# Designs tried in a protein design run: peptides against a protein of PDB entry 8BZL. Part 144

Target 1, 228 residues: chain A of PDB entry 8BZL
Amino acid sequence: SYDRAITVFSPDGHLFQVEYAQEAVKKGSTAVGVRGRDIVVLGVEKKSVAKLQDERTVRKICALDDNVCMAFAGLTADARIVINRARVECQSHRLTVEDPVTVEYITRYIASLKQRYTQSNGRRPFGISALIVGFDFDGTPRLYQTDPSGTYHAWKANAIGRGAKSVREFLEKNYTDEAIETDDLTIKLVIKALLEVVQSGGKNIELAVMRRDQSLKILNPEEIEKYV
Target 2, 242 residues: chain B of PDB entry 8BZL
Amino acid sequence: SRRYDSRTTIFSPEGRLYQVEYAMEAIGHAGTCLGILANDGVLLAAERRNIHKLLDEVFFSEKIYKLNEDMACSVAGITSDANVLTNELRLIAQRYLLQYQEPIPCEQLVTALCDIKQAYTQFGGKRPFGVSLLYIGWDKHYGFQLYQSDPSGNYGGWKATCIGNNSAAAVSMLKQDYKEGEMTLKSALALAIKVLNKTMDVSKLSAEKVEIATLTRENGKTVIRVLKQKEVEQLIKKHEEE

## One batch from the design tools (peptide; made by RFdiffusion4, then SolubleMPNN)

Design b1_p17_3_s1 (from b1_p17_3, 8 letters changed)
Fold by OpenDDE base, seed 5:
Structure b1_p17_3_s1 (fold): chain B 228 residues (1-228), chain C 242 residues (1-242), chain A 17 residues (1-17)
Amino acid sequence: as target 1 above (228 residues)
Amino acid sequence: as target 2 above (242 residues)
Amino acid sequence: AEAEKERAEKRAERLFE
C-alpha cells in the first residue's frame, strides 16, 4: 500500500515529498534570470567541468523553442524529461494553433506536468525548479519561475538553486529601471548577481541572451569577461 | 531514517535519492572499465573477473557489447541489469534505423537509455538499475565519441574516463597522462594498460584478465575489434619493459 | 566512516551536475 502512495499529506497538512524535492533544488547549481526592456538573460553557475569531460554535453541552459529558453536547478536527469516534454508541446502548439507558444503558456504546461507528479500514485515529484524566459509574439519579454510543486509566477528577476537567496537579495536591491535601460546593462546586472555566489569570475559563469526577434545566444567566456 | 533506504526511490529530508546513491556505490565494487578517446579511434578496456575454465568460449567479450555497426559499450555493475540495458540499447538502435533508414546518432542512443534509467528512479515500484555504462561510437555529426552514464540517468561526454572499482584513482591517472590533441590509438592503448595495471587489485596484470575493444574508421566504415589475447599480452609486455 | 561520508557526498553531488 505505502509503496504506491509516494506523495501523501502529513498529519499537519504538508506534502513532505514536495518539500524534500524543494531541498533537492537547493542542492543544484545557482541559476538567475532577468527580464530587461528588450532582452532576457539567463545565467548559471558553471561547475568546473572535469578536465576530461566534453563541455558540449554539459549544458544547463536550453532552448524549448525559437522564442523560449529555460534554465534549471536540481536533478539534471529530471530536467531532461521536463525539457523534452516541453519541446514536444511547443512543436505541437505550432502545428495545431499555427503560432508559437507564449512564455506563460509553456510555463503553465510545465507547471501542470510537475503538479501531476505530486498527485499521481507511484510517481515522485520532479526535483527541479526552472526559470523560463522568452518573448511573446507581440515582442514582450517574459520571465517565469516554477518549482517542484507545480506553482509558477511571473518575475522581473529571480534566482534558483544553492545561492538563490543571496542572488535574490542582490537583485531586490539593484533591479531598477535604470539598471535594465540597455541590453548591456541588463547583462552586467546578471553577471554581478551571479558573482555574489560564484568564485573566480567569468570563467565559472554560463550566460545566455535572447533579444527580440533573435535566437538564443550563449556567450563564450571571452564575451562574458568584457562585461566583468 | 531507514524509511528512505528501503522503499521505492523517494527524496530524503535533505533532498537526496539514497537508492540511486546506493546503486552507484554497488558499481564502485564492480570490475573496472576504462574508455579513452583518441584522434584516430576510441577504445574500451575492461577487467575480466570471471575466469572459469569450464566457461564456454565467449565469442565477443564478457563486459564489452556491440550495440550496432557504429557503437559499443562496456558495463560495470549488476550483470542481469546490464543484460537488460544492453538489449534495450540494441532495440532502440534498430527501431531508429528502421524508422529513419540511417544509424542512430551516438548521443541520441545514450540519451534514450538514460531516460529509461531516470524513469526507474522516479516511478513507484521500480528500483534504479545497478549499472554504469561507457559508450564508444562514431557518427557523421561528431566523429569518434566516448560517453558515460550512471543509475540516475545522467550522462556526459568524455575524452577519457573510468567506472567501477578504483575509478577515482584511474581518473586521476588519466588526467595526468592524457595529452589532448596528441592522443593516438596506440598511445591510448598503452595508457589503458598503464592505468589498469595500477588500478586493478591484482599482483600482476595478465591478458586473460583484460578485455580491450577498439573502434576505428577504415574506408568510410566503422570497425569494432576486440583485441586478441596475444595482442593484449604484447601490450602488457611492452608496458613492463618501459 | 569519514571516508564513506565523503564518498556519499560526492555521489550526491553527481546527481545535480
Scores: peptide ipSAE 0.181, ipTM 0.675, DockQ to the pose 0.856
Fold by OpenDDE base, seed 3:
Structure b1_p17_3_s1 (fold): chain B 228 residues (1-228), chain C 242 residues (1-242), chain A 17 residues (1-17)
Amino acid sequence: as target 1 above (228 residues)
Amino acid sequence: as target 2 above (242 residues)
Amino acid sequence: AEAEKERAEKRAERLFE
């Protein structure tokens, strides 16, 4: 029956499908986000692109709008659905409100979408967590995380995916005001954090930076090596 | 474990989608499909398993489908599922053409179908499609393109790839012999025959068991051509002589 | 059995980027 509830409460009050979706996220490649003073940085573990695969089609970091970008961990196909809906909402907001979304607004939209998929009959949760970074119109850098449950929180720094625990432990120790004093130091912090879990150094890292009043910039491998 | 693999596509305790994985396993038993991107074109080569004498000869291609003037696909997996998905691809392409008065970009068509595939992995009462597809196409944005999609709704662009039976061995051979930047359509055809000859469980490769389509550009138009049996025979013969 | 397990693991890994 199409009407069968997939996500139901257990007798002990757990939503097992949500918890299992969180386990799916842990199978995803690691992503890290750091909020600097005037910069937001996303870093992802670059999965070894198979020989003969077009690298263009493998993207873990995507723009949602000019002022917002997202990295994810978990099911790639699920992520694409969320990204597409978020992009539509960003454009809709520009048309209806005549301003770009705040990072919080679009995060809340994504969170609400995820939550609905935990409550709607005949839908499984999204098997993704997301790091959403960007700038509000006032120039304030923001970092948010969402998980399969539809919860969201603001962060100074966070990580998701397979190596998230180790990366978070590193960030908890090393995220200081001094460590993010400059854009370059912030980028270095992200790289160092990823190197806790990524093998073979800078070749397996993808970095994206967004500075105040600038578009998303994906760093090339040569640019990344300058920070290693 | 059985509780999570027998019903609607749900997460296992370890975060796996077993129904999607099982659909992918089913595809591993399907006939082999190859795709190879060349500088001057792109090709699909597919194993033809249904060689029944009673098959109406009108079916020029069992596994290769023209989607529009600029794209074709090959399918590995459940035939009925393949028919539904190929029809949907055609509909999506036509709707786009009507709306925008230009052909749909290759990747957009692939992603549109992949979103449908994904939905069948997420919505209750639906099972994953037991189908992987190879897409060949040309558009003004990226030129010649080759894509692969699976039951999960994941896709990727490729220079060369294989789906279906013995796909892992085929991919290994393609990695060894594919010369990046130097691949002509002629060399790609030869490579396709070479790989099929080694991966198909046949003592001798015959033209009746292989379907090949090429996509080229001629005078600013995309040309999709299914090779005639005689042409395939010549390719096989040439391979046997080398 | 080990080969099947390895194939299953590879399939599972393909679902995740």
Scores: peptide ipSAE 0.204, ipTM 0.745, DockQ to the pose 0.801
Fold by OpenDDE base, seed 1:
Structure b1_p17_3_s1 (fold): chain B 228 residues (1-228), chain C 242 residues (1-242), chain A 17 residues (1-17)
Amino acid sequence: as target 1 above (228 residues)
Amino acid sequence: as target 2 above (242 residues)
Amino acid sequence: AEAEKERAEKRAERLFE
């Protein structure tokens, strides 16, 4: 009988498969999210792409909808499943409710999806954490984080992946109203935070910026270097 | 023996459901939640463990959830499981309201969720929810009510009870200090602070680490109020002066 | 082993509300 992969409690009350999924997240490259006043910024550690690899196929930041973006850490294949499901939900919401999803709504959807995979027979938890950023229809910037357990919270700033601890420590120290007073300062804050763990400066950073009433913009390396 | 530990819905030779027990063990590691029934209201008091500087302050309550206009709950256990169950409670309450054009009676809402919990202990391929809940509410049938439910789907009405970390010690303290028929909401609040101060694994009780909600009746309406940090500080200060 | 246990406990704590 194939031992069906079941997330079960240990005698001490732990869900080991969820904990192991969290360890899988820590193996992922670092991602950081920061909410500014009228901007949300995602930054990710760029993995060295093989010379012959198509760079377009290696994305850690993706749009879920016009008003929502996501960065992830952990298993790339798992992330693809979550992203696709989230995109479908965003479109479905537009069709049924006639408004874009709120960032909280889509986060809760993703969180619920993850939770179900911790309680469904024959399924393992998703090995991913995600930072979800965007704007609500009222123009409020939002940042949420999800983990493999299906928990989610709203953040001013947060980080996930390998270097998340160091990045969070930096953000806890440096996230102030003054540090996010302008869009440029907010971007600089993200870059500085990533530089705590990323080697070789701006060349190994990917940044995505969403401003109020604007579409997602991925900064090119030259634009990033202007902030370094 | 290990075979019984890994299967969610089988009895051990001794008739134990180990996965349910292990779920309850998990809850024992969660933050403490108290419920106290008074003559003029009901309260929930919960330990707040996750104080992160970068959290968005919009979260009024981490552990206390409003279910409808007449009920609230507190949770101890796995956060994601708690979110699923609290959402289900809201849906059940809303469906009842739509169907019957009146609020769901408190015990019926509790029972409906308990049936779901129980199903996750009996049907193959599902694990128990790692969550216990305290429910506070008012209805026209029984007035103010306090309930507790666990991963097994068992529930009971209480005058005062505790779930989560150090729950056994808290229950013992509640049993000693709870005066039947004489409990005011004010005295219940004082008792909650007293018990939390002794049972929380904290050097000093602070308002940032405690969430309190009260359910009262005013002008024929239920009022669910989360105490402000300043109000909790005053309660703590009063306790320290006694 | 003890450090791993502590890390496991901290991980577990993150699961709980």
Scores: peptide ipSAE 0.063, ipTM 0.530, DockQ to the pose 0.022

Design b1_p17_3_s1 (from b1_p17_3, 8 letters changed)
Fold by OpenDDE base, seed 2:
Structure b1_p17_3_s1 (fold): chain B 228 residues (1-228), chain C 242 residues (1-242), chain A 17 residues (1-17)
Amino acid sequence: as target 1 above (228 residues)
Amino acid sequence: as target 2 above (242 residues)
Amino acid sequence: AEAEKERAEKRAERLFE
């Protein structure tokens, strides 16, 4: 008899496989998201790339559509599955509804996918959390987070991965209307937040910026050093 | 035997469905939700637990969801499961409206979801939903209504009930203070505050930690309203003065 | 063991609304 039930309740009402998936997320490198006035910024800790590894193959920030991008923490292989599904949905939505997805819509799609893997026979939860940022068609900047359980919420700022606690504590103290008054200040806030947990300074940070009606821009190391 | 604990759709030798029981245990750890039926309306009152400074303020309602123009629900249990079920309720209600050109009767919507919940307890390889719901609504058949459903797919109509943390104590208090046939929406609101004040594990009840929605009829239309923080503060203040 | 239990409980609490 195939013991197909992977995610089950404990006697005390816990879903251990979901909790363990959250532990998998904590093993991932840190990612940070901040919503500014007319900008969204993602920052990630660069993993120590093996000397012979192609840097182009290790991206923790990816575009889902022209108006939406995502950073993740946890299992990279799991992330690829989620990213591909999300990209297909974004294109399908454009075809059927003739408008790009809202950031909330695609977040809900991803969250629903994750939730189904917590109830599906023979499937384990996804070992990833994601920060999803972008602009709605009305030009409103959005930041969402989703977890292995399939929960999602909208945030002003948030962090995921191994250093998330320290980064969140920093953001809770330093996120103010003054701190995000300009695009440059918003970028600086993300960098400062990441520097709480990144040991080797600006060289180990990857930053992506999305402004209204603009595509995702990944900052080069020289641009990052300008803010440090 | 641990074998019965790990399989979602098998009976124990004693005839118990342990996974359903464990799902109910999970709900006991969730925030408290109350429902009270009055002669002139129905209300939901829910505990807010997750107040984070960095949350985007767009969360007008954390635990109370509008389903259609005539129904709302509150949820206790796993957040992700709740989101799936509330979306399904909205879809069922919309499909019915499109098919029959009239709103779905309250009990039929509840039953449709309960069938889904039940299926997740019977079909192999699925775990039960870790969610209980309170439903408030109005229809032309039964007027104002309050329902409760649990992970088993069981449901019932209620005059007043509670789900989540300290639900048993809350139900006991409701049984003592609920006056059948004499309950106004105003008195129901006061009762909700009284019960929440005693059942929430908080030294002092704050309006920030309580969400209240009312469903009434005005000019032949259903009105679902979430109370403003100031209104909830006034209710709390009034209770403290009594 | 107690610290792990406490961490598990805190994690579980985040699963619930």
Scores: peptide ipSAE 0.061, ipTM 0.520, DockQ to the pose 0.021

Design b1_p17_3_s2 (from b1_p17_3, 12 letters changed)
Fold by OpenDDE base, seed 1:
Structure b1_p17_3_s2 (fold): chain B 228 residues (1-228), chain C 242 residues (1-242), chain A 17 residues (1-17)
Amino acid sequence: as target 1 above (228 residues)
Amino acid sequence: as target 2 above (242 residues)
Amino acid sequence: DEEEKRRREENAERLFL
């Protein structure tokens, strides 16, 4: 029944619930992704973890598989659902195809999941955007973004969340082949980009690095300060 | 606008879920529940509001529920919703045990319920649960644990936290007095009484109005114990003497 | 009530990362 329709077209062709879900994403803290030559880097603005909260349970960056990780902005509970579904798919793919997923494949899966929630009566869109990074089996670094609509694109660099506009403007100016010539320079680029919107320097950022044939590494605060 | 207030699973123009916010507000009217993690155990302390002379069970736990041998929870919010969720927790834990022949890890039980809560915020024709929970547990992976979940299906691990009435004030007190790495179960119990004494709108804290459960490890087994009224009285008395 | 509004806003912020 129309009474159960959450996401419907307006007379002018807008999907308001999708647009409003995009506004929900903007309430999330900033996340940035950069594709280097042989590295992918995710940086996030640390939401101030309440004193006495376990930091282990407050993560904006998560592994989907050994070769893929994701940062998100928006509704935390929605993100958990997407992450869990993506992880299951990554494992299923390994079992059925005998190879890890490509970054594009898992992004498309997530995007399709999101899209279905925009078209299913009685479901609201997911209130999250995601930056998905990793390496394909051929060693090619990849960065994708997906939004509440289920759209996705490949990027050299991008940002999501409340400070995304400023971070993107910075990246548009500063992302060059020279700026990503080395792993360290790529990391520095991410940090500099985040510092456009994050106060108090390296203490309020979390960085995750994935290099070719290496697992996801979350940098500790001391490691981050070396780049600041 | 009021139009978005009435629909359970829609975003506002600003990207807000008002029904989830309202469910969280409803929890603020419930009795206070505290959770404190110690080095040697974890505890729940809850305000008991339903004291009636005609109740058949004088020493029942109104707000504290044993989930399995290794976990318990306390609830703040709509009682009927709480009953449904606590029953679901028990079922999830039991199904896991049957399937894997080992107890469900604490966080997995919490997340399983949180996924249900989240679904009630995303699927049409459903309303959010008007319930927040505190979970205490032990598992072989992380040892003693304390979690909080809300109507959104969000959860977090905590060293100490509070839900329900005057939760903000309680959390502030916990932040001031909680000593990381030095918290014993004994000190945690004292802290719980201290916080409840200040956050409950009562002239005098009474053991009849407080439920306390502790979770400890003895000889490689988890022990969940609801404190007897006399034990709670002793804790209150000690606090009054300090 | 301004306090109620504040609590709602705080609750709303808790939903997002």
Scores: peptide ipSAE 0.413, ipTM 0.817, DockQ to the pose 0.743
Fold by OpenDDE base, seed 3:
Structure b1_p17_3_s2 (fold): chain B 228 residues (1-228), chain C 242 residues (1-242), chain A 17 residues (1-17)
Amino acid sequence: as target 1 above (228 residues)
Amino acid sequence: as target 2 above (242 residues)
Amino acid sequence: DEEEKRRREENAERLFL
């Protein structure tokens, strides 16, 4: 059957392994990204860390460069490969072009990587979607999403993972210019969006914020509770 | 579900990697391996299976491998796969040392192998490694460390964990008895014996069926020591007296 | 069979973040 092969077209024109990889993404915990005026915010549902597990080894949000960070949903091991490749590319770009990557550039790189794994013999697609946020050198905040197919688009706000549909529906209703007028309101919007799907409130949320000309900041639980 | 099992690791319609799941199930049939992090050291305790009378005196630990001067690992799963992976770990560690003139950080060695494991789940013509590993180590960045990795190429840091046979029961016991911040290597050894005694399907725990290694720091150097049979016997005896 | 199925599902969940 075509669905048992490495990524090939079905008779009806579907790439089943890509579609199935998208189903793998839905098994990941929810991640949300919001572009504000002068801020980008990533929020993730914390996967329950087992008692005695080191929390530092469970990361759903990571920096790709000083000006770019990423949240993912799906296969953890696949994500690590993509993250490492992206980090190398960010550094390579700085060396060769003498400027940091644009958020679009690194998104396109990741998307191209994913696409190649949908077309190469003997490779399965990556089982991850990613939200990539950051600032371009001109100070413009950006949010992109990539999926297992290698498709990417720019967003004002988006979500990935198991609760993504509910979060997107919330964002479609509540994302307004007024709702992102300030950094604090933007953060509050992300928290409210996550609370649509996250059980037990702020303790199960991780937030990362990047402001213009500032490094990525992971909020501590106490800081998150101030917005709840 | 079974229909997607015959080829390279591919996604099921539900987005699952059944070959990886099956590799993880295979590990459940392997001998129990425990890792416990203490304030003053870290240990591995492993069930020694296949004590065949005709085996030449194994001077070397069957399940515990020294990787470099600062790290050791224990394996649960397919022995041949374990041999390949442990050799690869040693090579990675040596290459790093040669390149950077310093020991590889513990997590970096773990991730390097995990990337290899992941590749065997993504590239065609390959099957997942049927092996989980526990890693113990020391580095200047995080001090004493314990990691677990599985066939997926996923890994995590742990204060205490278990892989192999009856791992779920062992983890439950570790969760109950592990005292965060108060764990000495001595208490960790006692805990390891306690857990093994309950999780190994043996009427009586014997030193011949248990391998234990400790990793400590002495005079600014890492010391990896495999406990002698007599030392293990003493630990077992002490447990039986409690 | 049910316990094996449960173990497989638990193992599967560990693969995702």
Scores: peptide ipSAE 0.423, ipTM 0.817, DockQ to the pose 0.733
Fold by OpenDDE base, seed 2:
Structure b1_p17_3_s2 (fold): chain B 228 residues (1-228), chain C 242 residues (1-242), chain A 17 residues (1-17)
Amino acid sequence: as target 1 above (228 residues)
Amino acid sequence: as target 2 above (242 residues)
Amino acid sequence: DEEEKRRREENAERLFL
């Protein structure tokens, strides 16, 4: 029944529900991803955690597999669904192909999932964008972005969420080969980019780093302050 | 525009899910439910609104439900929706126990239901559940736990929180009086009474209008106990004397 | 009602990370 169509074309050829889902992403706090030479870094603006809330249950950065992590902006509950599906796919790939997923593979999987929710009757789009970072098995660092539309692209650096425009403008000016020459410089670039939109310094920033052949590391506040 | 408000859960031009927001507003009309985590236990306290003398079954717990041996929940919102969700929680917990021969971890049970809630916000022909839940539990991974979930399928862990009528005021009071690391179950019970006395729209707090359940560990077993009316009366009396 | 509006906005903010 056409009556169950949620995402339909406007007379001018726009998918309103997809565009509005992109507006939902802008309600999320800022996330930044940067690809270095031998490092990938995710930085996020910490949402003010209410007093008495367990911080463990408020995560904007998550591992999808040992070699892939993701930051998102937008609807928290929608993100959980995408993350769970992606994790299952990562494990399934390991079982069936006997290798971990490439960052592109899992990004394409997530993008395809999102796209299906823009074309299926009786489903609204996911209200999330994601930055997906990691290492391929050949040791190549990767950064991808996905949108509510199911579009995905590879990036050197990008940002999503509320402050994404300002952060992208900063990255466009400051992302150089010199700025990512070392792991520490790459981390510093992410922090500086976030500080364009985050108030009160390093206390409101969460950083995740993945180096070649290393697991995801979440930096503690003291480690972050060393770069500020 | 009113057109986005009345249809299946869709995004507004501003990227909002109005049907989810309206479901959350509906919860504000329900009786107050509190959860408080202590060092030696966790509690739920809930307002009883429907004391009908002609109810044959004195529902010992109108708003507090045992889910399994290690978990209980309290509900605020549409009763019929709450019944469906609490039944689903029990089924999920039992299926897990059968499959793995161990009790489901608290957070996994919460997330399983939250995924169901989320689905009702994304799939057409469905409306959001008009229910928020507080979960109390114990597991070997995190010990005593308190969670809150809402119609969106979002959840969080809490030291103390409130859902239902006057929840914002209750949360404010909890923030003022909750002492992290020093909260005993005894002090948590006293705090629950204090907050309920201020948030319930009643002239006088009475034991008949309050349900309290505690979850503790005794001899390596979880004990979920609904307080007797006399015990609640004693707590109220103690509060009135202070 | 300004209070209702505020409450809705607060509820809306809880949905997003």
Scores: peptide ipSAE 0.409, ipTM 0.795, DockQ to the pose 0.735

Design b1_p17_3_s2 (from b1_p17_3, 12 letters changed)
Fold by OpenDDE base, seed 5:
Structure b1_p17_3_s2 (fold): chain B 228 residues (1-228), chain C 242 residues (1-242), chain A 17 residues (1-17)
Amino acid sequence: as target 1 above (228 residues)
Amino acid sequence: as target 2 above (242 residues)
Amino acid sequence: DEEEKRRREENAERLFL
């Protein structure tokens, strides 16, 4: 019954709790990230908010720092813990190193945190994957993905959550230098990618855009409709 | 799969946390608690189930707890778990006040407790808290607020919501009758009585079985008031006359 | 109980984003 232990190896070398945490990620709504030339874009499938629920309290995209944003898929409460830890690290880095974190640095920090929760007794893995986007201090746009295992990689474009496979297949076919030649084309690519899995079109999409030397901008529904 | 029911901090093969789901199911057995946000205030209404003549503090709120001068909560679930969490809320609020010399913002207090709840779903040797909470409050950032939290450590802000027994039916009624932007505290109180009358498994709603607290602002101060039994009786009577 | 199963599934869905 190795699958019942918090995280132990099976006889065949599997970490079942990590694999099952990856299944938890697939229960999350779809998120997509695309790196453009001078822009990074996060798109997410909006979960249907209950009529009487405050939309302010339902967020799938968050800022980690002025230069870094994250979208996640999976357990909402787990994500909050990771986000808070990452935010603290971003601030700590600014204080100690006197520069903002690189996107790689904060991704590695998050990945290391996740990895520790796969190896520590009495802890289950985090049930989240994350797309982490932003700009390094040199102005280079970056996109990283991390999963429950604590692995991370740099991407040109990627997706996580329920519809990730279909979105990735779309991006593999359609991500070209021409498709990201402008900011608007990059945004359009993200929207088109999400429309592969989102049924109700632009109304069920949330988009976050970070341009070089600019703060995170969440697009309103009217702005999104201009790209559809 | 039942195979993962016995361990508190493991994923099922499908990525589910069954102990959290079961804790949420357990809350359905608790008395109904509802919250309604109005333009001029916010309220909690809760079912009182423990009516015993030998209880020394019959007039004290069983399910509504004052957290600080600006916040109160109502609890549905395991009483002992509720006591632990309400005490923790008070401690968090007090520590914040001491540290920053200002009251803790409502959402920050909710989040702090939710982080504790989440931890009990992730760390071994712990079980989820069998408790959902409704929070009412006022702060300078967002004004009047209503929050709901569950055993997972998830939370959300609400215009109106319900936890405990028959909560789904209550939420449906609230969705039908709640008028955004037009809700006064008076109308919210009437709505609370209406919903409780339909969702409580009682033939007739009585004031002894209902606790109501209101949170308002008077002269730049938050006022948390538990309604007297006579006031609740008047609300019930008014509802019966409509 | 199918109703209990449905409630559990609904509760489970609330945990994810």
Scores: peptide ipSAE 0.408, ipTM 0.789, DockQ to the pose 0.720

